# Peptides against a protein of PDB entry 3OGK: the designs that were tried, part 174

Target 1, 307 residues: chain A of PDB entry 3OGK
Amino acid sequence: ATPDRLSRRFPNLRSLKLKGKPRAAMFNLIPENWGGYVTPWVTEISNNLRQLKSVHFRRMIVSDLDLDRLAKARADDLETLKLDKCSGFTTDGLLSIVTHCRKIKTLLMEESSFSEKDGKWLHELAQHNTSLEVLNFYMTEFAKISPKDLETIARNCRSLVSVKVGDFEILELVGFFKAAANLEEFCGGSLNEDIGMPEKYMNLVFPRKLCRLGLSYMGPNEMPILFPFAAQIRKLDLLYALLETEDHCTLIQKCPNLEVLETRNVIGDRGLEVLAQYCKQLKRLRIERGADEQGMEDEEGLVSQRG

## One batch from the design tools (peptide; made by RFdiffusion4, then SolubleMPNN)

Design b1_p25_1_s1 (from b1_p25_1, 15 letters changed)
Fold by OpenDDE base, seed 5:
Structure b1_p25_1_s1 (fold): chain B 307 residues (1-307), chain A 25 residues (1-25)
Amino acid sequence: as target 1 above (307 residues)
Amino acid sequence: KRKRKLPTEPDVFEFDRERNYESWR
């Protein structure tokens, strides 16, 4: 579909999702010359889609100019922006979005590749937004944003329910977790094992409503921090945890209300047996092959076709 | 070994105009 055809057919469109070229050539139907640029769509949004509240770009090329145009065109009417696995923009584009779209509720840039100039976009969001419900920059590399701004967002945005972040040291997020009283979902952070301080994270206090969780680099020594609220965990992301098969078994046994599990092949048949035994509410299971596990096909920590 | 977060392969998500992209599928 062309942008112009979309606006003519749906002038009152409220939500738009655009998908760029899949990285995997899974669909033979994509024209070779498909550029994946959002520019023509942003132009159409700006001119003709005046009721658009939600925009989702997936695997698109997005420039700062595109973001600036979108921000100014939709302003406080923009409630959702998702830059899902996008590229081509900088933090200046993000700054434009949060400056002009002060009532944005969902801001996602998960797995997007961008140039980081500064942390001003998160600071601006912290200073002026009170509407945010979902913030997601999971699997991104920000080095210039402040955990203090994240804390400010949590304090000011009473409806904040889901936050996914990059590799912040978890101890820097203590203030954030204290402020985020209504947070239900958290993914990311970084747990950094200290052999000399095994109890480094034992005093970490999570939001009381937290039930969807994925802590990066969580090992067996850090895993006990989940035990006080393991019974309320409904979704668990272990893709980037440093847990072995037996660690999976230990954790799963403590999560009887688990509905969604994402993990690696390290869970093994043993972990799947434990999962089936203890997690009767399980609705979805995702098992990925770890990049390092391709060479370990013969290790006990593999899921067989029987599991 | 610290495993680096690798971009997840594109799951075939159906074109749902209304579905909020949740990382939790």
Scores: peptide ipSAE 0.032, ipTM 0.592, DockQ to the pose 0.166; fails the geometry check
Fold by OpenDDE base, seed 2:
Structure b1_p25_1_s1 (fold): chain B 307 residues (1-307), chain A 25 residues (1-25)
Amino acid sequence: as target 1 above (307 residues)
Amino acid sequence: KRKRKLPTEPDVFEFDRERNYESWR
């Protein structure tokens, strides 16, 4: 649909989700001139969609100017912005969003590609936002943001329930975890093996309500940090964990309330058997083929048709 | 060895649509 047709048909639209790469069935509904740019949609939002509270752009080109226009047009009425696998913006655009949309509850930029100029956007968010419920910049590369700002957000945003981050050293997030008393979901971080300090993560204290978790680069030595609360884990993201088949079996066995598992083929048929045996509440299973598995002929680390 | 977060092709289970982890609520 064109932006103008949407606004005419739904002038009171509160939530908009746009996908840059539609399914084949929707291809005929996207003008060729649309090019995946959000600009015409942002123009229409600014002019005609005055009740819009939630915006989700998926696989679209978003400029800083688009973000600035959107921010100014919706201001504190914007509750949700999701830049899902988007590109074309910089951290200046993010700064504009958090500066003007001070009551934003959900800010997502998962898997988005952007130019990082500074960490001011996260600092501004930390200084002025108290409404944030979901913050997600999972699978992004930020080098200039401060974990201290994330801690400040956790202290100030009492309704913060889900946070997904890039490759922060997990020990830099200790203050964040202490502050995030209502956090239910955490993904990302970075667990870094230290041969000289094998137990450096053993004292990591997670939020008491944490039940959805995905720690990047978690190996078998770090996995025990989950055991004290494994029974309350409902969702587990192991896509970027460094766990072998037996490690999966060990962890899964300790998570009897697991509802959602995301992992790689390394789980193997054995891991699937253990999953079926111990995780009776399992609702969803996602298995991805790891890049490293192309070379491992080990039959035990592959999901077969028997599993 | 740090595994890079490379986009992997998901094995599409019938119920595993391209849903973001958040959309599984």
Scores: peptide ipSAE 0.039, ipTM 0.608, DockQ to the pose 0.237
Fold by OpenDDE base, seed 4:
Structure b1_p25_1_s1 (fold): chain B 307 residues (1-307), chain A 25 residues (1-25)
Amino acid sequence: as target 1 above (307 residues)
Amino acid sequence: KRKRKLPTEPDVFEFDRERNYESWR
C-alpha cells in the first residue's frame, strides 16, 4: 500500500505497522539501504492520520528528521512507538520523541542500529514520563545512558510492567529492581562471572511480580538466583544464557508454570523430554538452530572503557 | 568471559516475540 492510499482509505487509523525487508545474516554485509524509508509514511501520518496512537516500524530506515516530524505531529497522542530492527537514526531522534510524546506508554527500539550521541533521551524520559508501561531497547548498544534514569522511570511509572535492556551489568540495576514494584517482565542485562566473587549476584532482589525473564549470559552458577521464584516463572528467554543441556533440565524442572520457552538447540532431546514432563502449561517453544558460537561472540575488547 | 549478542538471520519466530509482549496485555 502507498501512504496516500492508506490515509484515504483509513482516515481514522489508530495503529500502523510497517515492515521493511529482512536483514541479511551478516551485520557487516547489511547495505545501508536494506530497508524501506519511513519518510513518506511519516509525512502522511503528520498530515492526514490525526488519530494515530500506535506506530510500529519493523526493519525500516528511520532518520532523526522522521522521528522529529512524527513526535511533533502526534505529541501526547502517541502512545506506542516501536522501532523494531530499524536503522538510520541517532539518539537525537529518540530525544525528540520523548520530549514531545510525554504520554508514551510503549517505547521500543529492540535490535535497532543507531548512532549514540548522548544519554539525554533516557534522562528526559525519566524526568517527564509517568505513563510508560513498556520500555524495550533489548539487543541495543547504549553506552551513555544511566541506570539511575531507569530507576527514576521505575519510580515514576507505576504501570511499568515490561523492561528489556541491553548489556547493563545486573548489579547496576539493583536500584531499578527495587523501584519497579509492578514489573512482570525483564530481559537483558549482563551477568558477568567473577571467579573471585562467586556469590556477587546471590543477593539480587527481583520484583515480586516478575514472571517473564531473559537474563543475558546467565550460567549455571548464576541460575540459582531464579530458584526462589521459579514456580511463578511463565516465560523464559534462554537464547543468550550460558546453560548446557543438564542446566536446562535443572531449571525447567523448577518451572512447572512455564508457558513460553525460548532457547537454543543445546536443550537437546533430554531437555525437551524434561520440558514435556514438568511444563504442562507450555504454549510456545522456540529453539534457535546453530552453533552457540554463531549467536555469541566473546567480548574481549569492549569492556575496557568503563573501568 | 563476557560475550555479546550477535545479529542473527531473521527467524520465523521473531514475529512471535512481538506477540508475546502484546499477549500479556
Scores: peptide ipSAE 0.036, ipTM 0.583, DockQ to the pose 0.165; fails the geometry check
Fold by OpenDDE base, seed 3:
Structure b1_p25_1_s1 (fold): chain B 307 residues (1-307), chain A 25 residues (1-25)
Amino acid sequence: as target 1 above (307 residues)
Amino acid sequence: KRKRKLPTEPDVFEFDRERNYESWR
């Protein structure tokens, strides 16, 4: 559909989701006319889609100017912005969004690529937003944002239920977890093994309602931090965990209420058997082929056609 | 070895993620 046809047909559109070309298409080879750029859509949103409150761009090219135009056009009416696997913007564009859209409830930039200029966007969000429910910059590379701003967001946004972050040291998020009393989902962070202090994470206090979890780089030494609340876990993202087959078995046995599991083929047939035995409420299973498969000769770490 | 967070393929199940979030409300 063209932007103009959309607005004519649905002038009162509240939610828009646009999907660009698969990432395998080099974004630099996408002509403007092939729907890879959000610009014509943002123009149409600004002019004709005055009731639009939710925008989801997936695999689109998004400029700072596009974000600025969108922000100013929708202002406090914008409740949801998802930049899903997008590229072409900087943190200036994000700053414009959070500056003008002070009532935003969902802000996602998962797997987006961008130029990071500063951490001002997160600071501005922390200073002015009280409506945030979902914050997701999972699988992004922010180096200039502050964990303190995340803590401030948690304190000020009482409806904050889902937060996914990049590679923050988990210990820097202690204040965030204490403040995020209603948090149900957390993904990301970085668990860094310390041979000199193997139990450095054992005293982590998670939000009481936490039931969807994906800790990056969680190994078998850190895994026990989940055991006190494993029975309440409904979703696990183990894609970036450093768990072997046996570790998967150990954890899965402790999660009888697991509904969603995302992991790698390291779970193996054995892990799948354990999953079937202990997780009777499982609704979704995602198994990715890890890049490391070429090196694991261990037959147990492979999902066969039997599993 | 720290596994690199590789861009995941389009989650064919994205529709189910939103439903699961709404089902908790």
Scores: peptide ipSAE 0.038, ipTM 0.576, DockQ to the pose 0.156; fails the geometry check

Design b1_p25_1_s2 (from b1_p25_1, 14 letters changed)
Fold by OpenDDE base, seed 1:
Structure b1_p25_1_s2 (fold): chain B 307 residues (1-307), chain A 25 residues (1-25)
Amino acid sequence: as target 1 above (307 residues)
Amino acid sequence: SRRRRAPTEPPVYEFDREKNFESWR
């Protein structure tokens, strides 16, 4: 479909999802000639899609100018923006979005590649937004944003339920967790092992409603921090955890209400057996190939076709 | 290397019992 055909057919469109480089099965959604640029779509949104509240770009090229145009065109009517695996923009584009779309509820840039100029976008969001429900910059690298702005967002956005972040030191997020009283989902952060202080994370207090979790670089020494609320965990993202097969088994056994698990091959057939035994509510399982395949001589940590 | 690498390859295994799974993704 072309942008012009879409607007003519659906002038009252409220939600738009565009996929630039779909897996082979979804090839028909974007004309090959557009190279995955959002520009023609943003132009169409600006001119003809005045009721559009939700925009999701996946694997597309997005410029700061595109974001600025979108922001100004939709302003406070924009409730959802998802830049999923996009590229081509800088933090200036993000700043434009949060400056003009002050009632945005969902802001996602997961796995997007961008140039970081400053941390102003997160600060602006913290200063002016009270509507945010979902903030997701998981698997991104921000070096210039402040965890204090994240804390401010949590304090001001009472409906904030899901936050996924990059490599913030988890101890810098203590204030955020305290403020985020309604938070149900958290992914990211960084757990950093300290041989001199092995229990530095043991006093970490999570939001009471937290049930969807993925802590980056969580090893077996840090894993016990989940045990007090493991029974309420519904979703685990272990893709970036540093857990071996036995650690997976230990954790899974403590999560009888687990509905969604994302992990690596290191779970092994043994981990899958434990999962089947203890997690009767499991609805979704995703197993990725981990970098661990290069170094583990031990055959036990591989998922075979028997599972 | 502790660096988060986005899964560049399709999952080895994916199972979803409920097509209506509301992923906050």
Scores: peptide ipSAE 0.113, ipTM 0.717, DockQ to the pose 0.390
Fold by OpenDDE base, seed 3:
Structure b1_p25_1_s2 (fold): chain B 307 residues (1-307), chain A 25 residues (1-25)
Amino acid sequence: as target 1 above (307 residues)
Amino acid sequence: SRRRRAPTEPPVYEFDREKNFESWR
């Protein structure tokens, strides 16, 4: 569909999802005439889609100018912005969004590529937003944002239920977890093994309602931090965990209410058997090919067609 | 390598009982 056809057909459109590049084209130059740029859509939104409150761009090229135009056009009417696997913008574009869209409830930039100028966008969000429900910059590389701003967001946004972050040291998020009283989902962070302090994570206090979780770089030594609330876990993201087959088995056995599991092939047939035995409420299973599996000769860590 | 790599390849296995499970997005 073209932008103009969309507005003519749906002048009262409230939600828009645009998909750009196919996965196979991620490395190919997008022709200028390819629908990969959001610019013509942002123009149409600004002019003709005045009831639009939710925007989802997937695998599209998004400039700071596009974000600025969108922000100013929708302002406090914008409730959801998802920059899903997008590229072409900087943190200045994000700053414009959070500056003008002060009632935004969902802000996602998962797997997006951008130029990071500063951490002002997160600070501005922390200073002015009280509506945020979902914040997701999972699998992004922010180095200039402050965990303190994340804590402030948690304190001010009482409806905050889902937060996915990059590689923050998990101990820097202690204040965030204490403030995020209604948080149900957390993904990301960084668990860093310290031989000199093996129990440095054992006293982590998670939000009481936490039931969807994915801790990055969680190994078998850190995994026990989940055991006190494993029975309430409904979703696990183990894609970036450092768990072997046996570790998967151990954790899965403790999660009888698990509904969604995302993991790598390292779970193996054995892990799948354990999953089937203990997780009777499982609704979704995703098994990715691990890049690290090319080196594990151990037959036990492979999912066969028999499972 | 401890670096998060976005899965570029299709999953080895995917099972979804509920078509509406967009909750992780």
Scores: peptide ipSAE 0.123, ipTM 0.722, DockQ to the pose 0.399; fails the geometry check
Fold by OpenDDE base, seed 5:
Structure b1_p25_1_s2 (fold): chain B 307 residues (1-307), chain A 25 residues (1-25)
Amino acid sequence: as target 1 above (307 residues)
Amino acid sequence: SRRRRAPTEPPVYEFDREKNFESWR
């Protein structure tokens, strides 16, 4: 579909999702320039899609100018923006979005590649937004944003239910967790092992409603921090956990209400057996190969196709 | 330190009881 055809056919469109290059492009099956730029779509949104409140770009090239145009065109009518695995923008583009779209409810830039100029976008969001429900910059490399701004967002946005972040030291998020009273989902952070202080994280207090969780770099020494509320966990992301097969078994046994699990092949057939035994409400399971982890393929940690 | 990397390869195993579920995330 072309932008102009879309607006003519659906002038009252409220939600738009655009997909750029599929993952299959990794196999050189798709021309490089095929449908990658959002610019013509943003132009059409600005001119003709006046009811649009939700925009999702997946694997698209997005410039700061595109974001600025979108922000100004939709302003407080924009409720959802998802920059899913996008590239081409900087934090200036994000600043424009949060400056002009002060009632945004969902802001996602998961796995997007961008140039980080400063942390002003998150600060601006913290200072002016009270509507935010979902904030997701999971698998991004922000180094200039402040955990204090996340805390401010949590205090000001009473409907905040899902937050996914990059590599914040988890102890810097203590204030955030305390403020985020209605938080149901958290992913990201960074658990950093300290040989001299094995109980470094044992006093972490999580939001009482937390039931969807993925802590990055969680090892067996940190895993016990989940045990007090493991029974209420519905979704687990263990893709970036540092758990062995036995650790998976230990944790899974404590999560009888688990509905969604994402992990690596280190779970093994043994972990799958334990999962089947203890997690009768399981709806979704995803097991990644873990190709980036040289040496975690212990022979026992391989999932066979028998399942 | 094992850096988080986005999975680029298809999963070894995927089970979903819900139709049209795009991803866990």
Scores: peptide ipSAE 0.123, ipTM 0.727, DockQ to the pose 0.469; fails the geometry check
Fold by OpenDDE base, seed 4:
Structure b1_p25_1_s2 (fold): chain B 307 residues (1-307), chain A 25 residues (1-25)
Amino acid sequence: as target 1 above (307 residues)
Amino acid sequence: SRRRRAPTEPPVYEFDREKNFESWR
């Protein structure tokens, strides 16, 4: 469909989802610019879709100008923005969104590629938003944002229920977890093994309602931090966990209420058997392909600026 | 530190009984 045809047919459209690339398209094998540009759609939104409150762009090219136009056109009427696997923008575009859309409830940039200029967008969000329910920049590379801003968001946004982040050191999020009293879902972070401090994460306190979880780089030594609340876990993202087959079995046995599991082929047949035996409420399962070595690269020289 | 890689291949196995699995993301 063309933008003009959409507005003519649905002038009162509240939600729009655009997909630039097929779901099966491998990100690395397709030119980055193949996703299609959102510009003509943003123009149409600005001019003719005055009731639009939810926008989802998937695998599209989104410029800062596009984001700025969208932000100004929808302002506080924009409740949801999902930049899902998008590219072409910088943090200036994000800043425009959070500056003008102060009542945004869902902000997603998962797997998007962008140029990071500064952390102002998250700071602005922290200073002015009280409506946020879902924040998701999972599998992104933000180095200039502050964990303190995330903590501020948690304090100010009492409806905040889902937060997915990049490679924050988990210990830097202690304040966030303490503030995020209603948080049900957390994904991302970085668990960094310290041979000199084997109990580095044992005192980590999670939000009491947490039931959907995916901790990046969680190994068998860190896995016990989940055991006190494993029975309340309903969703697990183990895609980037450093768990072997037996570790999967151990964890799964402790999660009888598990409804959603995402993991890698390392779960093996044994893990699947254990899953079937202990997780009778399982509704969704995703097993990614990949050698353990292919899914996670040792960042040799890229010390996360926060490490 | 280790970098997370996006999946480069389709999943080995996926099922969703109620909702699109993408709702998890």
Scores: peptide ipSAE 0.127, ipTM 0.711, DockQ to the pose 0.431; fails the geometry check

